# Peptides against a protein of PDB entry 8YR4: the designs that were tried, part 9

Target 1, 309 residues: chain A of PDB entry 8YR4
Amino acid sequence: PRGSPALQLVVLICLGLMGLERALNVLVPIFYRNIVNLLTEKAPWNSLAWTVTSYVFLKFLQGGGTGSTGFVSNLRTFLWIRVQQFTSRRVELLIFSHLHELSLRWHLGRRTGEVLRIADRGTSSVTGLLSYLVFNVIPTLADIIIGIIYFSMFFNAWFGLIVFLCMSLYLTLTIVVTEWRTKFRRAMNTQENATRARAVDSLLNFETVKYYNAESYEVERYREAIIKYQGLEWKSSASLVLLNQTQNLVIGLGLLAGSLLCAYFVTEQKLQVGDYVLFGTYIIQLYMPLNWFGTYYRMIQTNFIDMEN

## One batch from the design tools (peptide; aimed at target 1 R181 L240 Q247 T295)

Design b1_p10_2_s3 (made by RFdiffusion4, then SolubleMPNN; from b1_p10_2, 4 letters changed)
Fold by OpenDDE base, seed 1:
Structure b1_p10_2_s3 (fold): chain B 309 residues (1-309), chain A 10 residues (1-10)
Amino acid sequence: as target 1 above (309 residues)
Amino acid sequence: PFFDEVEFED
């Protein structure tokens, strides 16, 4: 991004956040080990509670690992939106300007049929994705129910209640925020299609544009359409970061409440150190597929609307 | 996150 010192600073901040994410990947396992050791040594509650709270805070910053919706990753993704938009707009304008410089023979030789074949590969991908989504959504819901039953039967009923409240709040907020986001996404897709149609119409009228030397005027009209699209794209992408951060916060609060309660019962000799490890591992396993639940819900909802039309 | 960028063209 040579033209904007502000965007260069944002790139440097994003690189710094990537370095912080690497530090968190080392610190989180260390703090987890320290909790297990403190539980084994029967350390005083104040030291345990401080170490558990610090671990959960670091885990909130890190997120779930591969595809992490952690605070640091979300902040990086949010800041990167403007850098991506600047780069995309520059590439699109360079391609569009170059297409207007190409010979009439190149425009006449491109069969519209190759563009349609890219669309057909999209639709076959959707049907395969739907089957994949159903086979991932149902197991994820089953794992939540099995988890609530398991923690209610083999742990204190309070653990089952924490998991139930955490997962119910997570699913409810995921649905509500996804429905809110769908409005921004539909507006973005409509403006994308309008911007693409305008570019195609300008290129089909290439002879007329060249006859009037209107190339600079068509490039400026295309630039204005891209700026309008990028305003809607930013709202869509920023709303996704907000969804992921809300999900991360709900799971972080559930992990905090459950981990503190488990640590307390281990200090009271009602649970073993192994039970603390089991609880933390099981909640992390539930969290990994749940990060995609908003995407699954949206894809299911879109396909239902497309079947009604 | 990754599947959200795969907006299928309606």
Scores: peptide ipSAE 0.021, ipTM 0.660, DockQ to the pose 0.129
OpenDDE base, seeds 2, 3, 4, 5: peptide ipSAE 0.018, 0.020, 0.018, 0.021; ipTM 0.641, 0.646, 0.628, 0.654

Design b1_p10_2_s4 (made by RFdiffusion4, then SolubleMPNN; from b1_p10_2, 4 letters changed)
Fold by OpenDDE base, seed 1:
Structure b1_p10_2_s4 (fold): chain B 309 residues (1-309), chain A 10 residues (1-10)
Amino acid sequence: as target 1 above (309 residues)
Amino acid sequence: MIVDEVEFED
C-alpha cells in the first residue's frame, strides 16, 4: 500500500506468517514421524513426552489443514482486515470516479440501482480475486513444490516423482473439468435470473393478471420456467459430482502407489515405520486445500469476465 | 467433502 508505512509493515508481517505456515506444513509431519519412531524404538519417556508436547504445540499453530482454524492463520486473517479495508476502499473510489467519467448517455440508459450493483460487484470481485490468489492459490502451489522438493531430497526420488505426477494430473483435470462445467453453470445462472425476473414482472402486474383471471396461466408459465431451470441445475450438480469423484480417484491412486512403495522400503529396512506415517499425513495435508482449487479457478475466470464488461 | 461452491451471494 502506497502512503501508509504501518500498512506496509502489516503486509510484511502477513507475508512472514505465510512463510511460517509453509514451514509448519513440513515440520508437523516430521514431528509426527519422530513420535512413531521413538515409540517403535521404546525410547525413554522424557524424550517421547517432549516430542509429543512439541508436536501438539506445532499442530495448534498450523490448525486442521483447512487453512482457517490454526493460530497463525487466524492471526494473519486478523492483521489482514486493515489491509483489505484499505484495498476495498481504494478500488471502490477508483470505480466510483470512473463511473463519474462515463458519458451521460451511459447513465441515462441505466437505473441508479443497477449502476451501484455493478460498482459493488466490481469491488467485491477485485478484492476477492486478490485475497484468493495471495492466501489460497499461491500457498497451495508453494506447498506442492515444497512437498516435491522434500520427498526428492529426504526420500527416494521415486516419491518426488509420484507426488509430481499425481499433483500435475490432479491440477490439469481440475482445470479441464472446471472449464467444461463453467458452461453448465452459466446456462443455469442465466435461466435462474430469467425465472426470477418473470416472477417479479408477474407480481408487479398482479392487478392486470387478476382483472383477466390469468392466475392459472401465470402459475403454469412459472412452473415451465422452474422445470427448465431444474434441468440445468441437475447438469451443473452432476458435473460437480463428476469433478469431485475424478479428484478423489487421482489422489487415491497417488496415495496407493506411494503407500505401497513406502511399505516396501520399510520391509527392506531402508525407511522406518514413521516415514510411512509421514508420507500418508503429508499427502492428506496437500489434498485438503486442493479440493477448493476448482472453486478458486472458477472465481478467477468469472472475475476476469466481470472486469471486461 | 462436498466442495460447496461458495457462491458469492450476489
Scores: peptide ipSAE 0.023, ipTM 0.660, DockQ to the pose 0.345
OpenDDE base, seeds 2, 3, 4, 5: peptide ipSAE 0.021, 0.020, 0.023, 0.026; ipTM 0.651, 0.652, 0.648, 0.675; seeds 4, 5 fail the geometry check

Design b1_p10_3 (made by RFdiffusion4)
Pose (drawn by RFdiffusion4):
Structure b1_p10_3 (pose): chain A 309 residues (1-309), chain P 10 residues (1-10)
Amino acid sequence: as target 1 above (309 residues)
Amino acid sequence: SLSSSEHDVD
């Protein structure tokens, strides 16, 4: 924010809260391991109670689910509401002030609905791009790297390889499948618009009664168009199911390999009992934000082209 | 069990 000083402080607080969320993401599974290790060795009730209370408090600060739930990141959403309002207002006012100074030939040439749709979509695009990228993409790519470092240095060497290969395969397959699915989605959207147009045309022209008893003909053409649309929709949704399945398979294979290696190492007195639940919890924690990357890829590309317009 | 939450957004 160029103008106001009160908002730059809020931006800095938001970035600090994002860092704190990353620290909590690292910290909470460690406390879960400590609790399990204390529990297996018959520890007194005092230290166990205090450690349990601390773990619960950390789970509360971190998202109880999917990271979009914690007290942190919600304070962030609140402050970001206040900040993103300023950018939205400024961009809309700049567009509106520029559209009122162009010459007459320009306005006589182009329609109003198209010009206004471009402007609205542009403002939304800038807002969404800032939100998606800064608060949902980079933090996850940072979480993957932090996890790789933690497992490769403080846990063992092989688990770094396991996490690296799993996440690399996940991202590559997600992008590869996503482009194909985008082609299918566009093909389906064009037909959906054509079907709506046919229905609107048949409704507007109540001449079907005059030039024939052609109600049945208008109904049949509508049915044919609906069938064509449904075929394209089935293709698109089946592609979505395939994407979901391949992502689940990749994560499952990574979890299986990590769990088996951790169990074997625990039986050989190399790792403690808590390291198993540490690995499991951390793998699930990495998986939860990764569930929405094909959508982020599609929205980033669409918003980039819209902002360019 | 594992499931994915990938979906369409407008």

Design b1_p10_3_s1 (made by RFdiffusion4, then SolubleMPNN; from b1_p10_3, 5 letters changed)
Fold by OpenDDE base, seed 2:
Structure b1_p10_3_s1 (fold): chain B 309 residues (1-309), chain A 10 residues (1-10)
Amino acid sequence: as target 1 above (309 residues)
Amino acid sequence: SLVSTETEVP
């Protein structure tokens, strides 16, 4: 944000908090591993209690495990409100200024409500796109890269390869299946709009429908439109189940391969029992934000299309 | 509202 040093400082603090979230995503599984190892070794209560307390504190900062947002994420979101408001206002004023520069002929040919709707959609699309890229997509990709590096350095190159293949396949299939699903969703939305339009037109012309005693005909036509909509809705919903199941299968296969390899190395005394637990918890932790990735990808695509119009 | 891949945004 140019012109406000206070908002520039807030942006830097938010970036610092994002870096802290990445560090927490590595530290939380490590501390959980350490608890399991200390329990296995029957360590003294004082060492165990400090490690557990430290883990719980780090988990409070991270969040995610209980479905709750972490303290660091909440603090970032809170601080970002002013930056978002500044950005939204700037985009809105730019769009508004541009609309005032347009020819009188353009304004006379359009309804004021349509012009405002274009301005609101444009502002929402730009601000939404930037927020999803910066706060969801980029951090998720960073966590995957950090995970691959961590497993490659501290376990074995084979673990890094498993995580790389699993996450690459997950992301690729998520994109491909989401693009495939977009056709069904567009068809569903088009049929929904057509069904609503027919219902509105029938109700607006109710006097004509009454005059011709055509109520039964309009009801049957509406039923046919609903059946056609439900056929498209089923395809959309079934394609979503297929996406979720494909994602579950990829993560399951990665978890299976890595867990078997980890168990084998524990039997050979190359890894500890805590390292087995670390791998499982870390993979599940990487999977949690990836559940939203298909949604983010779709929203990004929609926002780009809305900006081109 | 952000909806997960588990739920279609209506």
Scores: peptide ipSAE 0.029, ipTM 0.680, DockQ to the pose 0.280
OpenDDE base, seeds 1, 3, 4, 5: peptide ipSAE 0.026, 0.028, 0.022, 0.024; ipTM 0.663, 0.669, 0.653, 0.677; seeds 1, 5 fail the geometry check

Design b1_p10_3_s2 (made by RFdiffusion4, then SolubleMPNN; from b1_p10_3, 5 letters changed)
Fold by OpenDDE base, seed 1:
Structure b1_p10_3_s2 (fold): chain B 309 residues (1-309), chain A 10 residues (1-10)
Amino acid sequence: as target 1 above (309 residues)
Amino acid sequence: SLTSTETEVP
């Protein structure tokens, strides 16, 4: 934000907190590994109790890994409120200024309520897009990259390869299936708007419909429009289930392959029992934010289309 | 719960 050094400092603090969250995503599984190893070795209670207490504290800071929970994420969200308000107000004022520069003919052709709704949609789309990119999409991609590097450096290179292939396949299939679903969703929305328009037109002409005793005909026509809508809604909903199942299968296969490989290396005494638990915990942690990736991708596409209009 | 639920853009 140009012009307010205080808000610039808040942005830097928020970026620092994002970095801390990435560090916690690595440290939490490591501490959990250490607990399992200490339990396996029958270590003294004092060492175990300190490690467990440290793990619980780090887990409190991290939260659930969904980016919406945890002390660090909540603190970041709290500090970001002022930055978001500044950005929103700046975008709103730019849109408002631009609307005043538009020709009188453009304003006369549109109702004032429609103009305000366009301005509100524009502001919401820009601020929403920025927040989703910076706080959800980029951190999730960073966590995947950090995970690949970590497993490649501290485990055998095969673990890094499994995570890379699993996450690359997951992201690719998520994008491809989401683009495929977007066609069904657009068709559904178009039919919804057409069904709503027919209902409004029928209700506005209720006197004419009553005069001709055409009530039964209008009801049947509306029923046919609803049935057509429900056929498109079913395709949209079924395609969402297919996306979720595909995502679960990809992660399940990655978890299976990596868990079997970990178990094998533990039997060869190259890894400890805690390292097996670390791998499973880390993969599940990476999976949690990825469940929303299809939603973020779609939202980004929608917001870009809304900005071009 | 469908994990990829379309959070309605508020």
Scores: peptide ipSAE 0.025, ipTM 0.681, DockQ to the pose 0.348
OpenDDE base, seeds 2, 3, 4, 5: peptide ipSAE 0.024, 0.024, 0.021, 0.029; ipTM 0.671, 0.677, 0.654, 0.697; seeds 3, 5 fail the geometry check

Design b1_p10_3_s3 (made by RFdiffusion4, then SolubleMPNN; from b1_p10_3, 5 letters changed)
Fold by OpenDDE base, seed 1:
Structure b1_p10_3_s3 (fold): chain B 309 residues (1-309), chain A 10 residues (1-10)
Amino acid sequence: as target 1 above (309 residues)
Amino acid sequence: SLFSTETEVE
């Protein structure tokens, strides 16, 4: 943000906290591995208790991923409130200034309430898109890259390759199925708006409908519009279930292949029992944010279309 | 709803 050094410092602190979250995503599985190895070796209680206490503290800082807010994520969200308010207000003022620069003919052709709704949608779309990119999309992609590097350096290169192939296939299928699903969702929303408009027009003309005793005819037309909407809604909902199941299958296959390979290397004494637990825990941590990736991708696409209009 | 959560919140 230009003009306030305090808000620039808050942005830098928030970026530092995002870096700390990435470090915690690597450290938490490592400490959990170390606990399992210490338990297997029957290590002294003092070493075990210190490692468990350190793990629980790191887990409190990290949280449980998407939907579970850790201390670092909550602190970042709290500090970001002022930056978001500054950005929102700046976008609102820019849109408002631009609306005042538009020709009188543009304003006379539109209702004032429609103009305000376009301005509010534009502001919400820009601020929402930027927040999703910075706080959800970029961190998730960074965690995948860090995971591939970590497994390639500290495990056998085969683990890094399994994670790379699994995550690449997951992201590709998520994008392709989400784009396919977006067609059904747009058709559903268009039919919903048309059904709502017919209901409003029928209710505004209720005196005319009553005069002609056409109530049964208007009810039947509304019923046909609802049936057509429900046919499109079913396609949208069924396509969502298909997306979620496809995502679950890809992660399940990646987890199976990597877990079997890890178990094999533990039997050959090349890895410890804790390394098996680390792999499973780390893959589950990568999976939790990825469940929302299709939603983020769709929101980004919607917000771009809403800014072009 | 713009926020169709694609995953069931466990």
Scores: peptide ipSAE 0.027, ipTM 0.651, DockQ to the pose 0.151
OpenDDE base, seeds 2, 3, 4, 5: peptide ipSAE 0.024, 0.023, 0.023, 0.020; ipTM 0.635, 0.655, 0.637, 0.641; seed 2 fails the geometry check

Design b1_p10_3_s4 (made by RFdiffusion4, then SolubleMPNN; from b1_p10_3, 4 letters changed)
Fold by OpenDDE base, seed 3:
Structure b1_p10_3_s4 (fold): chain B 309 residues (1-309), chain A 10 residues (1-10)
Amino acid sequence: as target 1 above (309 residues)
Amino acid sequence: SLFSTEQEVD
């Protein structure tokens, strides 16, 4: 943000906290590994208790995944409110000034409520796009890259390759299936809007419908519109289940291949039992935000289309 | 949920 050194400092602190989250995403599995190794070796209680306490503290800072926000993420989100409000207000003022520069002919052709709705959509689209890119997409991609590097350096190149292939296939299939699903979702939303418009039009014309005793006819037309909507909703929902199942299969195959390879290396005494637990924990940790990637991708696409209009 | 939830952005 040009003009406020305080907001620039808050942005730098938020970027620092994002870096800390990436470090925690590596450290938490490592400490969990160390606990499992100490338990396997029957280490003294003092060493075990210190490592467990440190793990729980790091896990509190990181959070538990989808549904439990960590302390660092909450602090970042809290600090970011001021930056988001500044950005939103700047976009809103730019849209408002642009609307005032538009010709009287453009304003006479539109209702004030439609103009406000366009302005609100434009503001929400820009702010939403930036938030999803910076706080959801980029961090998830960074965690994948860090994971590939970590496994390649500290385990074996084969583990890094498995994670790379699994995540690349996951992302590619998520994009392709999400683009395919977007057609069904657009058709559903169009039919929902048409069904809603018919209900509103019928209710606004209530006196005319009552005068002609056409209530049964309007109810039947509304029922047909609902049935048509539900047919499109089912296609949308079924395509979501197909996406989720495809994602689960890809992650399951990656987890299977990596877990078998890890188990083999533990039997060969090249890795410890804790390293097996680390791999499984780390893959599950990468999987949690990836479940939302299809949603983020679609939101990004929608927000880009809404910005071009 | 381990499933891709469509968060409807209202």
Scores: peptide ipSAE 0.022, ipTM 0.639, DockQ to the pose 0.437
OpenDDE base, seeds 1, 2, 4, 5: peptide ipSAE 0.019, 0.022, 0.020, 0.022; ipTM 0.623, 0.614, 0.620, 0.649; seed 2 fails the geometry check

Design b1_p10_4 (made by RFdiffusion4)
Pose (drawn by RFdiffusion4):
Structure b1_p10_4 (pose): chain A 309 residues (1-309), chain P 10 residues (1-10)
Amino acid sequence: as target 1 above (309 residues)
Amino acid sequence: SVVSESDVSS
């Protein structure tokens, strides 16, 4: 924010809260391991109670689920509401002030609905792009790297390879399948618009009664158009199911390999019992934000072209 | 646990 000083402080607080969320993402599974290790060795009730309370508090600060739930990141959403309101207002006012100074030929040429749709979509695009990228893409790519470093240095060497290969395959397959699915989605959207137009045309012109008893003909054409649309929709949704399945298979293979190796190492007295639950929890924690990357890829591309317009 | 991707309109 160029103008106001009160909002730059809020931006800095939001970035600090994002860092704190990354620190909590690392910290919570470590406390879960410590609790399990203390539990397996018959520890007194005092230290166990205090450690349990601390773990619960950390789980509360971190998202109880999917990271969009914790007290942190919600304080962020609140402050970001206050900040993103300023950018939205400024961009809308700049567009509206520019549209009132163009010459007459320009206004006589282009329609109003198209010009206004471009402006609205542009403002929404800038806002969404800032939100999506800064607060949902970079933090996840940072979490993957931090996890790779933690597992490769503080846990063992092989688990770094396991996490690296799993996440690389996940991202590559997600992008590859997403482009194909986008082609299918566009193909389906065009027909949906054509079906709506046919229905609107048949409703507006109550002449069907005059020039024929042509109610049946109008109904049949509508049915044919609906069938065509349904075929294209089935293709698109089946592609979505395939994407979900391939993502799940990749994560499952990574979990299986990591769990088997950790169990074998625990039986050989190399790792403690808590390391198994540490690996499992951390893998699930990495998986949860990764579930929404094909949507982020699509929205970032769409918003980029819209902002360019 | 298995979780599916969410689809969002434009």

Design b1_p10_4_s1 (made by RFdiffusion4, then SolubleMPNN; from b1_p10_4, 7 letters changed)
Fold by OpenDDE base, seed 5:
Structure b1_p10_4_s1 (fold): chain B 309 residues (1-309), chain A 10 residues (1-10)
Amino acid sequence: as target 1 above (309 residues)
Amino acid sequence: MIVDEVEVEE
């Protein structure tokens, strides 16, 4: 943000907190491994208690899956509110200025409510795109790369290859199935808008409907439009279940291959029991944000289309 | 538990 050194400092702190989240994503599985190894070795209570307390503290900073935000993420989100408000206001003022620079003929051809809707969509699209890219997409890709590097350096090149192939296949299938699903969602939204327009037209013509005693006819026509909508909604929802199941299959195959390989190396005494637990925990941790990747991809695609219009 | 991609309606 040009013009306020305070907001520039807040952006730098938020970037530092994003780096800390990436470090926590590596450290939490390592400390969990160390607890399992200390329990296996029957280590003294003082060493175990310190490692458990440190793990719980790191886990509090990191947070859990989709239902629990960590302290670092919450602090980042809190600090970012002022930056988002500044960015939103700047985009809104730029769009408003641009709308006032447009020809009188452009304004006379449009309803005031349509012009406001264009301004609100433009502001939401730009701010939403920036937020999804910076806080969801880039961090998730960074965690995958860090994971590949970590497993390649500290386990074996084969573990890095399994994670690379699993995540590459996951991302590719997520994009391809999301693009396929977008057709069903567009058809659903078009039918929803048509069903809503029909309800509005029937209510605006209420006097005519009452004059002809056509209430039963309008209700039946609305019912047919709802049934047609629900047929498209079912296709959209079923395609989402298919996406989730495809994602589950890919991560399940990656987890199977890597867990079998890890169990084999533990049997050969090349890895410890804690390393098996680390691999499973780390893969599940990488998978949790990826469940939203198709949603983020769709939102990004929608916001780009809404910005071009 | 694989959390379904919840469409975050903003």
Scores: peptide ipSAE 0.028, ipTM 0.675, DockQ to the pose 0.653
OpenDDE base, seeds 1, 2, 3, 4: peptide ipSAE 0.023, 0.021, 0.024, 0.022; ipTM 0.663, 0.646, 0.665, 0.650

Design b1_p10_4_s2 (made by RFdiffusion4, then SolubleMPNN; from b1_p10_4, 9 letters changed)
Fold by OpenDDE base, seed 1:
Structure b1_p10_4_s2 (fold): chain B 309 residues (1-309), chain A 10 residues (1-10)
Amino acid sequence: as target 1 above (309 residues)
Amino acid sequence: PIFDEVVLEE
């Protein structure tokens, strides 16, 4: 943000908090491993209690699940509100000034309500895109890279290779299947808008429809439009189930290969029981944000097309 | 609605 040193400091603090989240994603599985190893070795209660308390504190900071409601994420979201408001207002003013620079012919051909809706969609799309790139896409890619490096350095190189192949295949299939699905979703959205417009036009002309006793005809035309929409909706929904099942299969195969390899190394006394638990916990932590990656990719693709129009 | 497509497995 040019012009406000306070907002620049808030951006730097938010970047520091994102770095802290990456450190927590590595530390939480390590501390959980250490608890399992201390329990296996029958370590003294004082060492166990300190490690458990430290793990619970780190887990409170990290959070868990889709959207990570941890303390660090909530603090980042809270601090980012002012930066988002500044960015949204700047984009809104740029779009508004650009609309005033457009030709009179462009304004006469469009309703004022449509122009405002385009401006609001444009502002929301740009601000949303930037937030998803900075807070979801880039951090998820960073966690994958950190995971590959961690497993390659502290485990056998085979674990780093399994994570690399699994995540590369997952991302590639997610992109390819999401791009294929975008065609079905565009067709669905176009038919939804046409069905809605037809219903609105019929209701605005209700006096004419009543005068000609055409109510049954308009209802039948609306039914045909709904059936056509539902055929496109089914293709969109079925393609989503196929994407999710493909993603689940890739992660399941990666988890199977890595878990079997870890169990083998524990049997050979090269790894401890805690290292098996660490691998499973870390893979689940990588998987949770990746479920949203297809949605983020689609949003990026849609917002770029909406900015070119 | 942007979020409609990810079936959040609970």
Scores: peptide ipSAE 0.027, ipTM 0.698, DockQ to the pose 0.130
OpenDDE base, seeds 2, 3, 4, 5: peptide ipSAE 0.012, 0.014, 0.028, 0.025; ipTM 0.514, 0.546, 0.648, 0.649; seeds 3, 4 fail the geometry check

Design b1_p10_4_s3 (made by RFdiffusion4, then SolubleMPNN; from b1_p10_4, 7 letters changed)
Fold by OpenDDE base, seed 5:
Structure b1_p10_4_s3 (fold): chain B 309 residues (1-309), chain A 10 residues (1-10)
Amino acid sequence: as target 1 above (309 residues)
Amino acid sequence: PIVLEKEVEE
């Protein structure tokens, strides 16, 4: 944000908080490992209590689940509100200025409500794309790379290879299946727009429909359009379930391979019981944001197409 | 639980 040193400082703080989230994503599994090892060794209560308290504090900072709602993420989101508003306003003013530079012929051919919708879509598309790239895509890719490095350095090179192959296959299949799903979504949206247009046309011609007692005919045509829409919606929803199941299968295979290898090394006394728990915890933690990667990829593609129009 | 990709309501 050029021109506001306060907003520049907020951006730097948000970047620092993003770095802290990456550190927490490594530290939380490590502390959980340490608790399991201390419990296995029957360590004194004082050492165990300090490690548990530290783990819970780190977990409070990290958060968990489908959307990290940890303290660090919430603080970042809170601080980013002003930056988002500044960026949105700047994009909106640029689009508005550009619309005023367009020819009178361009404006005469369009309804004012359509021009406003183009401006709002353009602003949302740019701001959304930036937010998804910076806060979702880049951090997820960074966590994968950090995971590969961590397992390669502190476990065995085989663990780093399993994570690399699993995540590469996951990302590739997510992209391929998402591109395939985009066809079904486009067909669904086209039929939704056609069904809505039919309803609007019927309601605008209400007097004519009443004059001909054609109410039952218009309702039946609308029902047929809804049934056609629901057939396309089912294909879109079923393709999403297929994506989720494919993603689950890839993660399941990676978890199986890595967990078996870890269990083998624990039986050979090369790794501790806590290291088995660390591997499983870290893989599941990587999986949580990756479930949304297909959605982010689709939204990025849609936003790019909407910016070119 | 397999989290269904939520369509972010635009």
Scores: peptide ipSAE 0.035, ipTM 0.733, DockQ to the pose 0.630
OpenDDE base, seeds 1, 2, 3, 4: peptide ipSAE 0.024, 0.028, 0.027, 0.026; ipTM 0.692, 0.701, 0.697, 0.683; seed 3 fails the geometry check

